# Ledger of designs, part 42: peptides against a protein of PDB entry 4Z63

Target 1, 334 residues: chain A of PDB entry 4Z63
Amino acid sequence: LCLGMNDLTGNIPEDLFHLKRLNLLGIQENRLSGSLSREIRNLSSLVRLDVSWNLFSGEIPDVFDELPQLKFFLGQTNGFIGGIPKSLANSPSLNLLNLRNNSLSGRLMLNCTAMIALNSLDLGTNRFNGRLPENLPDCKRLKNVNLARNTFHGQVPESFKNFESLSYFSLSNSSLANISSALGILQHCKNLTTLVLTLNFHGEALPDDSSLHFEKLKVLVVANCRLTGSMPRWLSSSNELQLLDLSWNRLTGAIPSWIGDFKALFYLDLSNNSFTGEIPKSLTKLESLTSRNISVNEPSPDFPFFMKRNESARALQYNQIFGFPPTIELGHNN

## One batch from the design tools (peptide; made by RFdiffusion4, then SolubleMPNN)

Design b1_p11_4_s4 (from b1_p11_4, 4 letters changed)
Fold by OpenDDE base, seed 1:
Structure b1_p11_4_s4 (fold): chain B 334 residues (1-334), chain A 11 residues (1-11)
Amino acid sequence: as target 1 above (334 residues)
Amino acid sequence: PSYITTDVPPL
């Protein structure tokens, strides 16, 4: 049953929960309100639940133990409060959980040893607090993780050295500290292709440690951190780099010539820093900007990107990396 | 200038 993208109002009719053969319930992009009914438990054949972009409130019901086939739960952009229900945090069937842009709170706790199928987690823009959950690497299929805009005080856990499944990671605006430790840990994530760390590490030094290596890094975004230092030499070994945003920092020194050696680099933003010297002539030789063969078919993160001009501006949403226009932004380096 | 993030503003 797909009823998304309407002007439906009120609660879900209780009789809808009598549909025991229902595999897909999509009621997204409506004006549905009230609590999400516990009677969802009666939908024992449910594979996909999409309640996103509604006016739902209250706690998410703890009924996911009665939904043994549930693979997809989409609840983004609602008024949900409380924590992740225990049955949801223990779901062995769940592949994707998207609860971004809610009012979920407390400590983030997932039973990753039970969540054997979880591959995508979006909990961005919530009210989670405490530390990053150290057991996330136990989610052995977890590839996409967005935890942006939560209050995860402290550092990236040392356990994330073992996060082999991790490919796309966003922690933007999550009150993280110690960028040197974070990069030193995350370099061990051999499948990491996308790393977004914007609005963390306030005023720290961007490490220029030549021992750092991100073999498969395609997307690095570390914008608006007020980071000091220079363009990091370790980044020159990330030969697959496609997008680099280091804008809105306090980076100094020259833009190095090796920045033009990235054959796939189509988006470079170094704006609003304190870079000096000449623009590297190698930037004029970026094959990605001269050739039309951008591989549009590359896998992207499940979480959206946002281009912001300032804290008060409406962000422009990009659902994929290749949605960004080919860009070289070097402005406002003074 | 702009910057990229993944922190959705509350909608």
Scores: peptide ipSAE 0.573, ipTM 0.915, DockQ to the pose 0.828
Fold by OpenDDE base, seed 5:
Structure b1_p11_4_s4 (fold): chain B 334 residues (1-334), chain A 11 residues (1-11)
Amino acid sequence: as target 1 above (334 residues)
Amino acid sequence: PSYITTDVPPL
């Protein structure tokens, strides 16, 4: 049953939960309000539940043990409060959980040893507090993780050295500290292609450790951290780099010539730093900017990107990395 | 000047 993108109001009719053979319920992009009924438990055949972009409130019901076929739960952009319910945090069937832009709170706890199918997790823009859950690497299929805009004080856990499934990671604006430790840990994530760390590590030094290596890194965004230091030499070994944003930092020194050796680099933002010297002539030879053959078919993160103007609460949304225009931004270096 | 992020303002 697909009822998304309407002007539906009120609660879900209780009789809808009598549909025991229902595999797909989509009621997204409406004005549905109240609590999400516990009677969703009666939908024992449910594979996909999409309640996103509504006015739902209260706690998410603890009934996911009665939903053994549930693979997709989308509840982003609601007013949900409380924690992740225990049955959801233990779901062996769940592939994708999206609860971005809610009011969920407390410590983030997932039973990753039970969540054997979880491949995508979006909990961005919530009120989770405490530390990043050390057991996330036990989610052996977890590829996409957005935890942006939560209050995860402290450092990236040492256990994330073992996060081999991790490919797309967003921690933007999560009160993280110790960028040197974070990068030193995350370099062990051999499948990591996208790393977004914007609005963390405030005023720290960007490490220039030549022992750091991100073999498969395609997207690095570490904007608006007030980071000190220079262009990091370790980044020159990330031969697959497609997008780099280091804007709104306090980076100094020259832009190195190796920045033009990245064959796939189509987006570069180094704006609002203190870079000096000449623009590298190698930037005029970027193959990605001279040839039209950007492969549009590369896997992207499940979470959207936002281009935010510092003075504006408004951001332009980009659902795919290749949605960004080919860009070289070097402005406002003093 | 802009920067890239993944944090959406809460509604």
Scores: peptide ipSAE 0.574, ipTM 0.931, DockQ to the pose 0.797
Fold by OpenDDE base, seed 4:
Structure b1_p11_4_s4 (fold): chain B 334 residues (1-334), chain A 11 residues (1-11)
Amino acid sequence: as target 1 above (334 residues)
Amino acid sequence: PSYITTDVPPL
């Protein structure tokens, strides 16, 4: 049953939960309000639940143990409060959990040992506090992780060295500290292609450790961190780099010539730093900017990107990396 | 200048 993209108001009629054969309930993009009914437990055949873009409030009901076929739960952009229900945090069937842009709070706890099917997690823009959960690497299929805009004070856990499934990772604006430790850990994520760390590590030094290596890194965004240092030499070994944003830092020194050796680099933003010297002539030879054959069909993160001009501005949303225009921004350097 | 992020303002 798909009832999304309407002006439906009120709550879900309780009689809807009598539909024992229902595999898909989509009621997204409405004005549905009140608590999400516990009677969702009656939908024992449910594979997909989409309640996103509504006015739902209260706690998410702890009924996911009664939903053994549930693969997809989309609840992004609601007013949900409390924690992740215990049955949801233990769901062995769940492939995708999206609860981005809610008011969920407390310590983030997932039983990753039980969540054997989880491949995508979006909990961005919530009120989670404490530390990043050390057991996330136990989610053996977890590829896409957005935890942006939460309050995860401290460092990236050492256990994330073992996060072999991780491909797309966002931690933007999550009160993280110690960029040297974070990069030193995350380099061990052999499948990591997208790393977004914007608005963390405030005023730290960007490490120039030549032992750092990100083999499959395509997208690196470490913007607006006030980072000091220079263009890091370790980045020159990331031959698959497509998008680099280091804007809004305090980086100094020359832009190195090796920045033009990235065959796939179509988006470069080094703006609002303190870079000096000449623009490398190698940038005029970027193959991705000279040849229009960018593969538009590459796998992308499930989480959207946003272009912001400042912290308060409404951002432009980009759902795909290739939605960004080919760009070289070197402005506002001194 | 702009910058890329993945955080949204709370609605």
Scores: peptide ipSAE 0.572, ipTM 0.920, DockQ to the pose 0.787
Fold by OpenDDE base, seed 2:
Structure b1_p11_4_s4 (fold): chain B 334 residues (1-334), chain A 11 residues (1-11)
Amino acid sequence: as target 1 above (334 residues)
Amino acid sequence: PSYITTDVPPL
């Protein structure tokens, strides 16, 4: 049953929960309100539940043990409070969990040893606190992780060295500390292609350790961290780099010539730093900017990107990395 | 200048 993209109001009719053969319930993009009914437990054949973009409130009901076929739960942009219910945090069927832009709180706890099918997790823009869950690498299929805009004080866990499934990781604005430790850990994530760390590590030094290596890194965003240091030499080995944003830092020294050797680099933002010297002539030879053949068919993160002018401004949303225009921003390096 | 992020302001 698909009822998304309407002006539906009030609660879900209870009689809808008598549909024991229902595989898909989509009621997204409405004005549905109140608590999500516990009677969802009666939908024992449910594979996809989409309640996103509504006015739902209260706690998410602890009924996911009665939903053995549930693969997709989309609840983004609601007023949900409390934690992730225990049955959801233990779901062996769940492939995708999206609860972005809610009011969920407490410590983030997932039973990753039970969540054997989880491949995408979006919990961005919530009220989770404490530390990053050390057991996330036990989610052996977890590829997409957005934990942006939570209060995960402290460092990236050492256990994330073993996060082999991780491909797309967003931690923007999550009160993280120790960028040297974070990069030293995350370099072991052999499948990591997208790393977004904007609004963390406030005033730390960007490490220039030549031992750091990100083999498959395509997207690196470490903007608005007030980072000190220079362009990191270890980044020159990331030959697949497509997008680099280091804007709004305190980086100094010259822009190195190797920045023009990235054949796939179509978006470069080094703006609002303290870089000095000449613009490398190699930037005028970026193959991606001279040839229009951007491979549009590459896998992207499930989480959207946002271009912001300031912390309070409305952001422009980009659903795909290739939605960004070819860009070289070197402005405001005074 | 702008910057890229993945944090959405609460709606």
Scores: peptide ipSAE 0.574, ipTM 0.918, DockQ to the pose 0.813

Design b1_p11_5_s1 (from b1_p11_5 with H3S I5V)
Fold by OpenDDE base, seed 1:
Structure b1_p11_5_s1 (fold): chain B 334 residues (1-334), chain A 11 residues (1-11)
Amino acid sequence: as target 1 above (334 residues)
Amino acid sequence: SSSWVTSFDPD
C-alpha cells in the first residue's frame, strides 16, 4: 500500500492494521499525525514501513519483535521522541533504519550482535546524548552510518578500528573532540570511502602525521572546525579522492601541488581559510574537470549532504555526491 | 565561497 506524497491528515486508521498480508506500507510525505500505533505489530508480513515526512509524535512502539520480516523502517522527519525501542534495537531482519530529523533522545543503544542484517543507519539530527556506542562495529554489515547533529561527547571509540564494514560515515556537528585520535582510528576502516566530520574538533590542529593513510577515501569533509595547521600530507596518498571540503577553518601555508594530482577530484573547497602562496598550476589540469568520465553510478551514502552557503541561509540538499557541481573554491583566504 | 558541506538537517 503506497499512499505517499499526498495531503493525508489525521492518524492511520486502525483498520489498516488488519492487512495481515501487507508487505509494504508507504505513507510518507503526508500530514499524518498522532502516535504511531502499536497495532503495526499486526502487520506480520511487513517488509517495508515508510512513515517519513509526516507529523507523527510520541514514542516509537516497541513491537518490532512481532515484525520478523521488516527490512526497511523509514521514519525520518517526524516528531518521534524517546529512544529506539528495544525490539527495534534487537531486530535481526532490519536492513535499513532511518530516523533522521526526529526528537529521539537518551543514549544510543543498539544490540549490534542481534542486528545481523543492519547495513544502513541514519539517526542524524536527533537529541541523542552521551558517547558514541562502542559496539557499532559489532554490526558486521553496517555500511552507512549517519549520526550527525547529536550530542555525542568525547572521542571516536577505539573499537571503531574494527569497523570493517563502514563505508560511509557522518559525525558532523556531534561535539566530538580529538581529531588526531579520530583519524588515527578511522584510518583502520579499510572500506571507508566517505567521511564527514564538519563542525567538530573546534580549534584543534589538523594532524599532519605521514603515518595516516586512507587508501579508499573518496569524500572528506571537515569543514567549519576552526582547525589549525596546513594541508595534511597524508591526504596525498588518497588517490581516489573526489570531494574535499576543508572550508571555514584556520588552515595556513601553501596549497600543495599534489592537490591537482587527484584524477577524480571534482569538488574542492578550501575557502575561508588562511592559505597563502600561489594557486597550484596542477589544479588547472584536473582530469575530472576537463573531461567528466566519472561514472555517475558509483555508490553513494544513503544519507543526504547539505551545503550551507552562510549561517543564515537554508542549506541545499544533495542526495548524491555527484549531485555537487564541479567546483574549485579557494576564496576568502588570507 | 561562503559555503560548507555537512550531513545534517539545517535549522
Scores: peptide ipSAE 0.369, ipTM 0.892, DockQ to the pose 0.874; fails the geometry check
Fold by OpenDDE base, seed 3:
Structure b1_p11_5_s1 (fold): chain B 334 residues (1-334), chain A 11 residues (1-11)
Amino acid sequence: as target 1 above (334 residues)
Amino acid sequence: SSSWVTSFDPD
């Protein structure tokens, strides 16, 4: 049943929960309100539940143990409160959980040893507090993780050295500290292609440790951290780099010539820093900007990227990195 | 705050 993208109001009719054979319930992008009924437990054949972009409130019902076939739960942009229900946090069938932009709170806890099928987790823009869950690497298939804009504290857990499945990771605006430790840990994530750390590490020094290595890194976004230092030498070894945003920091020194050696780099934002010297001539020779026939293996996150040019502007959604226009932004460097 | 941000966070 697909009723998304309407102006439906009120609550879900009670009789809908009698549909025992229903595999897909999509009621996204409406004005449905009230609590999400626990009677969804009656939909025992449910594979996909999309209640996103509504006005639901209250706690998410703890009934997911009665939904053994549920693979997709989309509840982003609602008013859900409380934590992740125990049955949801223990779901062995769930592949994708998206609860971005809610009011979920408390300590984030997932039973990763039980969540054997979890591939994608979006819990961005909630009120989770405490520390990052140390056991996330135990989710052996977890590839895409957005935990941005939560009230996390402290550092990236040491256990994330073992996060082999991790490919797309956003921790933007989560009050994290110690960028040196974070990068030192995350470099061990062999499949990491996308790393977003914007609005963290306030005023810290961007580490320039040549021993750091991110072999498969394609997207690095570390904007608006007020980071000091210079362009990090270790980044020059990330030969697959496609997008680099280090804007709105306090980085100094010259833009190094190796920045133009990235064969796939098509988006570069170093704006609003304190870089000096000349623009490297090598930037004029970026193959991605000069050649139309570059085959780039683009990372394909399950969650879109968002870009805001202005704080007051609406975020632009990009499902693919190549949706970004080829860009070199070096403005506002004094 | 930054006038230019790229992230997974639209909010």
Scores: peptide ipSAE 0.035, ipTM 0.750, DockQ to the pose 0.444
Fold by OpenDDE base, seed 4:
Structure b1_p11_5_s1 (fold): chain B 334 residues (1-334), chain A 11 residues (1-11)
Amino acid sequence: as target 1 above (334 residues)
Amino acid sequence: SSSWVTSFDPD
């Protein structure tokens, strides 16, 4: 049953919960309000539940133990409060959980040992506090993780060295500290292709440690951290780099010539730093910018990328990395 | 320069 993208109001009719054979309930992009009924527990055949972009409030009902086939739960952009219900945090069937842009609070706790099928997690823009959950790497299939815009004070857990499944990771604007530790840990994530750390590590030094290595890194965004230092030499070994944003930092020194050696680099933003010297001639030889017809069928995260000019601006959505226009931004340097 | 910031979060 798909009723999304309408102007429906009120709550879900009670009789809807009598549909025992219902596999998909999509009521997204409406004006539904009130609490999400616990009677969703009666939809025992439910595989997909999409209640996103509504006006739901209250706590998410703790009934997911009665939904053994549920793979997809989308509840982004609602007014949900409280924590993740225990049954949801222990769901062995759930593949994707999206609860972005709610008012969920408390410590983030997931029983990753139980959540054997979880591959995508979006909990961005909530009110979670405390520390990043150390057991996230125990979610053995978890590839896509957005935890941006929460209050995860402290450092990236040491346990994330074991986060082998991690491919797409955003921790933007989450009050994180110690970029040296974070990069030192995350370099061990062998499948990490996309790393977004914007608006963290306020005023720290970007490490220039030659021992750091991100083999599969395609997207690195560490913008607006007021980071000091220079272009890190370790980055030159990330041969698959496609997008680099280090804008709005306090980086100094020259832009190194190796920046033009990246065969796939098509988006470069080094603006609003303190770089000096000449623009490397090698940038004019970037193959990705000279070849007009790069068709790439690249694996993409389940969640889109967003580009904002500033915190108050409306974000532009990009479903794929290659949706970004080829860009070189070097403005506002010394 | 554009001063764009990329994230997974539109908010």
Scores: peptide ipSAE 0.078, ipTM 0.780, DockQ to the pose 0.612
Fold by OpenDDE base, seed 2:
Structure b1_p11_5_s1 (fold): chain B 334 residues (1-334), chain A 11 residues (1-11)
Amino acid sequence: as target 1 above (334 residues)
Amino acid sequence: SSSWVTSFDPD
């Protein structure tokens, strides 16, 4: 049953929950309000539940133990409060959980040992607090993780050295500290291609440790952290780099010539730093900007990117990395 | 530019 993208109001009719054979319920992008009924438990054949972009409120009902076939739960952009229900946090069938842009709170707790099928987790823009769950690497298929805009004070857990499945990771604006430790840990994530750390590590030094290596890194965003230091030499070994944003920091020194050696780099923002010296001539020879055809069919994060142009303007949303225009921004440096 | 990239919903 697909009723998305309408102007439906009120709550879900209770009789809808008598549909025992229903596999897909999509009621996204409406004006549905009230609590999400616990009678969803009656939809025992449900594979996909999309209630996103509504006005739902209250706690998410703890009925997911009665939904053994549920693979997709999309509830982003609602008014849900409380925590993740225990049955949801223990779901062995769930592949994708998207509860971005809600009012969920408390400590984030997932039983990753039980969540054997979870591959995508989006809990960005909530009110979770405490620390990052140390057991996230126990979610052995977890590839896409967005935990941005929560309040996870502290450091990246050391256990994340074992996060082999991790490919796309955003922790933007989550009150994280110790960038040196974070990068030192995350370099062990051999499948990591996208790392977004904007608005963390305020005033720290960007490490220039030659022992750091991100072999498969395609997207690195560490903007608006007031980071000190220089362009990190370890980044030069990330040969697959496509997008680099280090804007709005306090980075100094020269822009190194190796920045122009990235064959796939099409978006570079080093603006609003304190870089000095000459613009490397190698930037004029970036293959991606001269003759290279970039494939638009490459895998990308499930979570959207946003370009914030100023404090008062609405951010532009980009669903794909290649949606970004080819860009070289070096403005507002010394 | 006065822009930066992030992954959270803006206010």
Scores: peptide ipSAE 0.359, ipTM 0.888, DockQ to the pose 0.834

